# Peptides against a protein of PDB entry 7UQJ: the designs that were tried, part 342

Target 1, 160 residues: chain A of PDB entry 7UQJ
Amino acid sequence: PELYQNFNITPPRGVLFHGPPGTGKTLMARALAASCSSDERKITFFMRKGADILSKWVGEAERQLRLLFEEAKKHQPSIIFFDEIDGLAPVRSSKQEQIHASIVSTLLALMDGMDNRGQVIVIGATNRPDAVDPALRRPGRFDREFYFPLPDVKARFKIL

## One batch from the design tools (peptide; made by RFdiffusion4, then SolubleMPNN)

Design b2_p29_2_s4
Fold by OpenDDE base, seed 2:
Structure b2_p29_2_s4 (fold): chain B 160 residues (1-160), chain C 160 residues (1-160), chain D 160 residues (1-160), chain A 29 residues (1-29)
Amino acid sequence: as target 1 above (160 residues)
Amino acid sequence: as target 1 above (160 residues)
Amino acid sequence: as target 1 above (160 residues)
Amino acid sequence: SRLEEEREKAEEFSLEAAKRRSEQYEALK
């Protein structure tokens, strides 16, 4: 909301950063958070790895997502950055379908439940935008996508 | 040093960001400064415009450069970002050669005087890497160059 | 219009990004263009540097501005981003008054000639908002201003 | 001058850097 009020943009609930590994997606998310915070208005930046939510919180991932969104709402204006979001919400592949479907459904519900007036921005980063569940890429969710081209591998390795 | 220890890179004393206007050079420098800062380890980011150092500090540009490097050393770990560094150290154009030569010589001395152990990184940004004085582009100075391509207009529109 | 229709904001024809150098104004303009484009609706992003228009196009700056606005209108929805707009339209200082006054008057006319129905947004970025001609800062021109504070070292560190 | 000596010594390195840039530009095409 007000992050975007300063930009005259209605906040997308979600922004998808996509591009090859190490194109600066995580960096840009942090830099955006940084640039949008003032001394008067601190933006709280929440970062989670998609794979970490699945692996560390087996059976609690939905609860952890709910808690994350509640905390982000409590500390608004805030950014929730999901690094490797394809690890959290992969396109339905058969064998782990039920657990992934439940996590995706929870994330969808949390994104849909955010008032467009809520000062919580969700940024997902992925190397595989096509591996992100299409349901997350719909209007009102990750409806805006940002391609991070490979900085030439050499440029990346010299910056990194 | 330690800024790059987190990146497994031997710190260049200087990094040249080059590429067309608006390729995110200034942002990337800021984002790097941001991403390398932790709550425990604040990186101080100094930004100067090459043209501003020449225009605002006629006759004092050398002193201002010395003060900048001293302040950066005092507040290490730090990044000194020279935006439009070609404006500070243009390749020899005849008419202002002496003043430019003096400023370039001062910058060379300041970069050479930085211990590789110093937690001061110098980033120069330019749209014209070939317009930067070759003396600055030597090992131990701006010895690493990063091309910021125009994100392909399509990639830019997908990021954009 | 429609960019702002999604935002319940009457589109300013122009938005002024102001703040200290490197606060991410250019990036934010790009990220805004980015975020406002969808796969269905590509926003064309035009970037010009104020000083470049003056220096490269001596005597043709007005024509180049007209062509830029025509091209932006042709490729609507579009964003015209003037980086360092204070370089194009500085507050009237006596010595170069006539050329600057003509360029400013052309820019004013182009901004005033934009139908509020036009899907062309003009973003000006400056480090010195007070150095921008007050005529450009009137309603229907750059009537909305966004301060890009230096992310206080503290605010940057709190986001990280 | 020290600056001229530094420029001459930088020419070879600058050429290598320019080659690396050119290779980077070509790799991006």
Scores: peptide ipSAE 0.036, ipTM 0.224, DockQ to the pose 0.052; fails the geometry check
Fold by OpenDDE base, seed 1:
Structure b2_p29_2_s4 (fold): chain B 160 residues (1-160), chain C 160 residues (1-160), chain D 160 residues (1-160), chain A 29 residues (1-29)
Amino acid sequence: as target 1 above (160 residues)
Amino acid sequence: as target 1 above (160 residues)
Amino acid sequence: as target 1 above (160 residues)
Amino acid sequence: SRLEEEREKAEEFSLEAAKRRSEQYEALK
């Protein structure tokens, strides 16, 4: 509540940052974590790339996600930032291996299992919001989507 | 037309402001109303919280919405701003009471019934665009969605 | 490539600028053209209003579009900016005249016919992205959409 | 219900908009 109160944010269980590459999605997630951190209240920022979870933890990705959410819950207030979340939770195609379905199902369950009273924010960043499984984009999950426009050229040159 | 002409805005029947809390959605809606108001042409700004309509007017929310739209039409050019519109028109789950169905249906009818020549803008602000009934997010209703990114920390500290 | 390389932009065949009126879509398109123009590399900026193409060239709008794209190709690197593109390419309704269908089809063909190696960017600005034919919003056409939020009051007062 | 049909089309529209946005962002790479 309080991280969310300080932000006047009803805790999104999940926030989807989407926009062109280089629009500062990752920078904004870090800046959010920093701006929410006061001397009195440090936010723990967990960053994972979606592709890294799939590639490094073949067969244990679900366990690593569970551990990440448990660690984030232990260190609340916390932000879990999934960069390139489309790499972790691609849209379910009839051709997608059971592995991706299991990871998506685990992430869904973890997001659904976050106590409404928890101080854990999940931010997914993607360049491909349609490549994210629609089940993740439902209420109580990544139910907030944030478009990062290309900054104006001057703002872009400040981000790039 | 003229509010829209002064803005070169084709009247959105509805505009959905969505973004993280504290991104200035409410401030922007007020600022829009103020900036559109000249000494010669005052815009009437109606502000309602979605939750207040549901909580204060149990069983009369539909009537209050009708009265609000009639009053806005009477005082055009006008802006109706629904803060936390997700509180007024939550996504229907199979478990959501008939009351929410009636409110959504009333709001749909009111937005559909706005004459294309009217000078009434409806702005809904939400932190959860996906928690807003999809029927409201259709062409001729909240057919324009405006993402309020988290300002960078510096811009946020200028808004907060 | 180089205009796009200088922007680190893979050439969108088309970019849809959408947002409320007065959010600076037209100004941004001009600013893009100006910022991409160096002393060594001038970008040719073609500006057309969607409604002007329809109203001035009844029965020749398709030909004028072809000529515009040919001229833009001849003067590359170039930007074609369609202001109020929803006026040129409205959503196909069962009531829309064959004329609008022909214009949309011509614009689709022109955007599809742009060589991936060309240095022509097409920017469509609209206040109503939903009023733009969905066929224009597909990959290889206006496959990039940039939302222009209402600038903060201070930024808006600088634009207005 | 008319409202479910209105939701399905909105979900379809939202998915199509998301698809367009994704294609947009890939095209920006």
Scores: peptide ipSAE 0.037, ipTM 0.256, DockQ to the pose 0.056; fails the geometry check
Fold by OpenDDE base, seed 5:
Structure b2_p29_2_s4 (fold): chain B 160 residues (1-160), chain C 160 residues (1-160), chain D 160 residues (1-160), chain A 29 residues (1-29)
Amino acid sequence: as target 1 above (160 residues)
Amino acid sequence: as target 1 above (160 residues)
Amino acid sequence: as target 1 above (160 residues)
Amino acid sequence: SRLEEEREKAEEFSLEAAKRRSEQYEALK
């Protein structure tokens, strides 16, 4: 039995991809997601948009997150990619605090409750890392960040 | 016969992922590894920790490296990821020179002995690129480097 | 039927990987390509060298590009990786304008003609982003750029 | 709320972890 060393995927570390719009965060995350699948270890890639979870699943967003993480765990090794995660877990603005707080709390619990044995990676992409709830940016959650810089404005300015 | 152009994976080029702790080198490498697998070309991903090869395989580290590269060659196209590669091939410090030199020499020989026809990619991740033996950082070995910067402290300061 | 949420791959956005030689653009693109393949969604990865399309397919380069995009569409979700894309679509220098202009125009048309419904990603790698025709770097084409910096020359200089 | 306590600690952690990671990387140079 060839001990294909199970990607001891370190406990589900959220990776936050952040950077200006058009820096390719979403593409990198998509690329990273399918990048984990081999013949012997097909990585299941789940993609969700933060705003879609809020808008399409009004009142069920928490349940949809739970189902997503359960499905990801069932199909491990897996990657969950949240595109526009600042839309899912915005920093508390005063007026919509309770619903957002509940969704954020559910996401926190799901990220924390991924036992270190789970081969699930969570990637969040945002254009506004400051708009992501700081609670999500703790160890065991989105504790790793990748900055996607703008391609040098000088290189783009030659194209304009 | 649709000539699925074989990834003419350029000869085994070692790629060194370096950058501060928590910059996602390991995750990126894992993501890159599985990223090479398609339906027609499943990439086998091998992951080893540098320190684990030294500690778990005391006296057999060279043999384990040889077996790893043979297995990777057998399952090509493949990716070998060395996490914490500075633990495997530290810069020669005076006292433990012989054992480390032997392991480094074996890794060099394995990287050099990967015929240009091999579809094996080697990725090393380190927090300390300067602690990786310079011999490993030559052309045909870890001749490509990716810097994983810390997310700009300024970007984090806005989150505070 | 588990609606594996089709990667609503945003319309085929070309991603330009640019940076100095040896920064791992080709490896990253290969890694990104297989990164999109899961058990349920194997991503077909196509790799072409820009110079090879020009040199091997003299007079048929346009046809070969069309066939490549058709094949990629047939095997979607797919990634087309153009290594050394500056060799395929150089900025119009005065003397060879017509042939290169035709190939560039074909590539533009193929990138534009990828309906937003296609799960095809195009990645171009170049050492010279300024040598890539600006028309290819417009929205809907290679509108996303990733800079692959040189590993800090200081880190290399300690290794020399 | 658990979330507020988690935010306050996250702010501290984000700075300290960034600093510690930077310092660790510099100390490893």
Scores: peptide ipSAE 0.012, ipTM 0.172, DockQ to the pose 0.041

Design b2_p29_2_s4
Fold by OpenDDE base, seed 3:
Structure b2_p29_2_s4 (fold): chain B 160 residues (1-160), chain C 160 residues (1-160), chain D 160 residues (1-160), chain A 29 residues (1-29)
Amino acid sequence: as target 1 above (160 residues)
Amino acid sequence: as target 1 above (160 residues)
Amino acid sequence: as target 1 above (160 residues)
Amino acid sequence: SRLEEEREKAEEFSLEAAKRRSEQYEALK
C-alpha cells in the first residue's frame, strides 16, 4: 500500500510472485510489507500457506479465507501473503476439483470484493505459476506478476 | 565459505535458518551463497526441499542425501540449502519414526563427515526449529541458528 | 548491527544494493527494514532519493544529510535507505565535481562517524555501482554489496 | 541477535533477487 502511495502508483489488488523454489518470493512479500510501513503507518502482514488452508481447515477453508480478508481489511493497510498459493488454488482441471473449486471461487470473490481503493494488497507466491488457476491471474486479482528466477551462484558473491 | 574467511570466522558446517513462514530464510541462504561467490570463485548452490527428498525418493532418500553431499564436495565451495528441513528431519518422536530416523541419521553422519575446513556449508530452513531433530542442532552440525522473526513493521529495526 | 553481532561479525555501516533498474533493490531495503523489526523493537526506516537530496536541497544537501543521520541515530535502531545513491554520490571524476564532492565528503564523514555499535544501517541502492564514488565502497562505509540482477521483464513489473 | 538475523534475511533476499536477475542478464548477452 504505502510503497505504491509513495510512488504515486495505484497498488495492485494482487501480485503473483512466481519463480523456482527458494527464489525469495516470500521474503520479497515481507519486504514489500515492510517497505510500505512507516512510523506513522504500520502495515499489517498476514501470512498463510496455501496447503495449510487446504489441509488444516478441511471444510472451513472458505470461511478462513473470508475471515483473513476481513481481518486484513480491519487492519488495513495490510498485506495478505499466500505462500504456495498453487496449493490453495490449483488449476481447476485436476480431479480433486470440488474442494479446490470452492476455495478458488471464494478467493476470486474475495479478491474481486476488495475495493481497489482499499489498502489491502494480496501477494501470492508460487513455484508454478501455471499451476495457479488462470482465473486468479486475471485483471483485478493477481494482475501483476513478479518472476523470481534462480540467481546464478556468482551474483551472490557481490553482496558480501 | 568465503564470507567467513573474509570475516576471520570459522565457517559453521551448518546454519539453521528458523522463523515463521515467509521470513526470507530461503532467500537468505541463496544470498549467502551469492555473496560468497566472485568472478574468480563461484559457489555452487544446491537446493533441496526436505519434503521432496522424503516424498519423491521413498527408499532412496539416504542415497540422495549422500549423492547431494558428494556432489557439493566435488563442486566446493558450495552451499547445500535444505528448504523446509523439518520435513526431512522431523523430531524422532513422531510415529513415522523408522524412515525419518534413517534419514536423520544419514544427515547427521554427512554433516559430521564434513571436514570443518571443507568449503561446504549446509543451510537448513525451517518454520519450526523445534520440529527439527535436536541432534541436527548440535555442535558441528546446525550449530548456528538464525532466527527469522516476522517482519512486522517493527522488523525493519532488526535488520539494522 | 544486531545480525552481525549474532554472527560475531562487525555489522557493516553500509550495504550497497546494486543491479539493473527494477531489480527490487528498494523493495529489499524496505524488506530488510521490516524483517528486522519486531513487536518489541521497531526499526525506523528513513528513505531518501539521491537525486532529491541533490535537486530539492540545492546548497542544503550536506545539512539535510547531517539531519538525516542525526534523526536516524535518535530513532535507532534505524535504516537509512538511499535510493539512487549514484545520484547523490557520483564518481568524483565527472565535471559537476565540486557540489558532488562536498556531498560525498559529508556522506563519508557521516558513515565514518557512525559508531559501529550503533543500530543504524545505511543502505544505498544503485543501478550503477561503478557510478558510486569508490570512497563510499570502502571498509566501514558501503563495505558490503548486494547485486540485484535483472528478473525477466515480467519479474520487474511484478515488484513495481 | 534478532536484528542480525533479520539483516541476514534481508541481505539474502536482496542477494537472491539480485543473483536471479544477473543470470537473466548474462543469458541475454
Scores: peptide ipSAE 0.006, ipTM 0.180, DockQ to the pose 0.057; fails the geometry check

Design b2_p29_3_s1
Fold by OpenDDE base, seed 1:
Structure b2_p29_3_s1 (fold): chain B 160 residues (1-160), chain C 160 residues (1-160), chain D 160 residues (1-160), chain A 29 residues (1-29)
Amino acid sequence: as target 1 above (160 residues)
Amino acid sequence: as target 1 above (160 residues)
Amino acid sequence: as target 1 above (160 residues)
Amino acid sequence: RQPLYWDEKEIEEWKAKEEKRREEARALR
């Protein structure tokens, strides 16, 4: 609370974790979920893989996203973690299938439709932030981005 | 050898990290690589995704595995991390394409061909250890298994 | 803010991350630093290794700690992450060199000298919380402790 | 199906399935 309060930072609805594979983006999302939980206030952690929403639910991916957000709202405080979000919301190309465009549009609408009072945080993890649709990286969506560098033993970890 | 020789521990040829998605298997493998590295003795970390070896190297997956093991041997001490190894070495089914069977057989042969004196550790990560061919889980291969539970919500990760 | 505001939790001056090697302590510290950053409000992340402060700065370690805290204060909001803090602040022994005792005393004084309004968080990570001087674990210093279980805490976490 | 939600129950069900699978894999040795 106060960490962010003292920072006068609006809580992001969406947080983008980006960095090389195996930098612990998924672990961090789980650890954040655990960190925000208490004995009295358990955080519900929802995890989805971007490619799984597309491939396992062909024609129902939009419905699955809506159900996920409603379940997260029902079980708040909650974290929705999208692993490999670049698989869900690739940059819009002229060759992008209408299905992918509709899923991205549904995710955008769901993120925009979250009331600021909702105790639902969305975390997206990707190895390729530039492969994520820039529309998702706008204010009110994934408006905060966190680089996960490889653990270089010597490197001055400047979180810029 | 020396890292484990110094610990009087026979280096496992293969270590299987298993547990729910996002439990930090990939991070742990990197952390092990980092922790075993010194300024004088850097560990080379090789990362491959099981599905990527199949899909990106159709017809050359066996050669890519051989090259990976030779490169790891050349750059020892090294860690080979196979993420999603259940994608590489699925349980043998009657419907298993000959291609998958040959890749699994190549991986088995490569693991068996590692001299115990090699400073090469193989780490396999999976969310489904039973989806991994049992032949890989035998002594001299992935003979050590580490479960990665979800961080139980009660582990007060109170970074609040 | 609001996620933390809703929890009415006073930000700790010092947070001790403890647990087995590779449990993601260093990664968590980095992701917290990241998670607290926005486009408008970047958190400065300072990383130091306990043993490095002793070995690289023989005779200047106290000065380096003072400079680190002043730089963190100048660049607030900031996180100071001490990795392997047991190397910096070992439990006082009768054989503890006066140099180590002075460094620990300097760190204690620097933590005590932080104004509660300072947007500087100190995170210490260790694999051996009992090897950290108990004086650092008192209120106003590292007064919050977080166990990083190896992912396996409910199942047999035998990295033996 | 990857669990949609990792509640305590799904974690326990996954652990129980994994333990059963370890027992089955031990019985196959």
Scores: peptide ipSAE 0.000, ipTM 0.216, DockQ to the pose 0.033; fails the geometry check
Fold by OpenDDE base, seed 3:
Structure b2_p29_3_s1 (fold): chain B 160 residues (1-160), chain C 160 residues (1-160), chain D 160 residues (1-160), chain A 29 residues (1-29)
Amino acid sequence: as target 1 above (160 residues)
Amino acid sequence: as target 1 above (160 residues)
Amino acid sequence: as target 1 above (160 residues)
Amino acid sequence: RQPLYWDEKEIEEWKAKEEKRREEARALR
């Protein structure tokens, strides 16, 4: 509630940062984490990479997601940053990616299970927003999306 | 010559950007590419991810590295940006990573084979500089290193 | 007191972030804002854009500035972040910018009227520090300046 | 072949795909 009140934003449970590689999504997420962490209120920043959860935690990715959300809740206020979230939560329609349907379902359930009163923000970063399961982009999940244009385009738009 | 003259820097053949994830290494590399690209002088920016070269080009990674350097030379002035270079050029002593010794050796040879007169800059980015083969950090290769501290630490260091 | 103690700095009334577009000024200001906001001490972050104050509040910009500072004081500890402050506080010598002399004077008076005991920090961000009225850069106003070099220059300065 | 660089054309194609996706996402709302 109040973290979002301070920003005059309705508390999104999740924010999707999307844009080409190297547009500063990860940097922005860290800066938001640092930007919410005071000396008196250290926001705990949890960073996970989608592909790393799958590769390092073969068969335990669901458990690791649960543990991550529990740990984030325990250490609230917190930010969970999923880098390369398209690697964790691929589109369910992809035949090769259906192997991870349970992981996606677990993430959906964890995001739905977040108490709106909890001081846990989830940030997903992707270079391919279309590769992220549309179910994650529904209200109460990643319901806010921020486009990160290339730095050159950002430069041009500020010069004009 | 001129690419480096525009920067008033001695032409390093390679620059290693290292620091925690999300410190802006990739953003910096892109911003360098864009900053050096004038309307009259377009710098060709080649981006490769170390792990992607290994995973996509199983058995051809060496050839793909050669082609990358040839293409960068053909399209000079150019920047070759290796994101997650620790995935491409792991420490040779790592038993699991010894499988890539030939790839590392190829990258070493390609960096050594760069004519100092060429307008090709190689930028490596890693979150783990100690995971990069020390041979790549020798003079004439990645001989310059830039630490990218966390944004919060950057903030604190500038306030102090 | 404590906000500034945590930074081991004498409480500047104002800090000017200056540097080229895309150097992370706004990001740093946000990161500082919440790097100061604890669980026990929520810093209220007020963001205003200089041009928006002029464009949205034609004829009322002075009143809006007063209200902003009053609201920041009411919700202290607080940070007032002026993005593109050169749009709000142009150099008085510019004939086109003289129309805003009263607005600049109001901002000066508001910064001077801040009790040093107040936990309100003002951060101005600009791409053109020379376009900011020098009166704002005096002691007790924006008396600290932080240069945000281009990513390329950040690289160079760390090489040297 | 993955594009070696984001050329202006690839950036424009990416923008066009992003715009088309935004239009499709608006049409689904």
Scores: peptide ipSAE 0.000, ipTM 0.191, DockQ to the pose 0.030; fails the geometry check
Fold by OpenDDE base, seed 4:
Structure b2_p29_3_s1 (fold): chain B 160 residues (1-160), chain C 160 residues (1-160), chain D 160 residues (1-160), chain A 29 residues (1-29)
Amino acid sequence: as target 1 above (160 residues)
Amino acid sequence: as target 1 above (160 residues)
Amino acid sequence: as target 1 above (160 residues)
Amino acid sequence: RQPLYWDEKEIEEWKAKEEKRREEARALR
């Protein structure tokens, strides 16, 4: 949050972290939360796993998402981190269309309903950015994307 | 890696990374791999999700584990990283005993069968170290454990 | 730790973590400390901010560095983590030459004075590796470096 | 089969696949 203020960058409402598994997406999201927390201004970090929202709350996922965004707004400045967001908002596959479509539509509406003045950042992490509904990757939603390369590739960029 | 050399610590064959989700367990495992890779000596990083070994290879999990350890030995120096290892080796619960017991027994045998001179490190990551079979947490297996606190708690442990 | 033993890699005395702010350098350093601590052998983690050593201890920075390294040696195995090390060891710029030069020379001497058998690892983190005195980046000092790309640059390295 | 490890080639293939998807997504804009 402060980073975007300090850099005069309009904070994206949503940031997509993508890259191979174990590249540090979740760690980065937490490090961002920690780095933006000052003694005067603690950032509340909300973490959810995409698949857990679907599996633990079958039929209540929409309500759980609404409650999460309300709680994040109440405890602003806040970060909502969706780990494995591809599990929550899979690309619309024909067979389980209705349940997934309702959850995705709810998440879209919640991201669109975040006023730019709200100190709520949403971070999605995925190993499969192609498995994330493209509607979430539009401006005003996850409009910034960040690749997390493997450390081996990070190590090579030091050799160059 | 260097810490244990400097510390004259017999390298544990297995290291358990435990802590809340998003504390950097997977990133650490990969950073360890990268930090040990030189231009002359690349470390091969094998990653498996505990639940994926069970779910994708129902009835072949033992074979897949054997193949993984053989391949890791073939490509040594190597790291085998089990993400969500609690999903592969859950605490022995009475009802689905046989299939899980066979997989756990195979993993135990594979860890015990790693010669101390082998350049294969096994890293298990879990959010629930109590959900990992205690047999895996014995000497010569996952005999070293590392807690990954939340960033907020990481800040507090600096205050203590 | 074990990886360097298994890989017969001479442990660097110092590791430089570099990359843009919020890339997880500090989190990685803490996770390394945690990942080297066992029940039998806790690693003491010393953290200092480069600018804090200069600003809080004007005229005593050399003494504070000596005390830090002595304390780290006393509590070995230990990690000394310098966050924002560019604030402590800026590239020798002409105008404030003497005070910064004395601190840098002290840090160089302290890193050189660590016996290879000493169980003290120094991790420097910077957002500006070019602002770190090249003398610190020589063999036997910060001779290993790790780039922490921005999520954005991590994304761009997917585009390259 | 899930890749046993991410090798450099798999990363490059993943990069290329994502770049192609980004190009396709830009072409759809």
Scores: peptide ipSAE 0.000, ipTM 0.212, DockQ to the pose 0.047; fails the geometry check

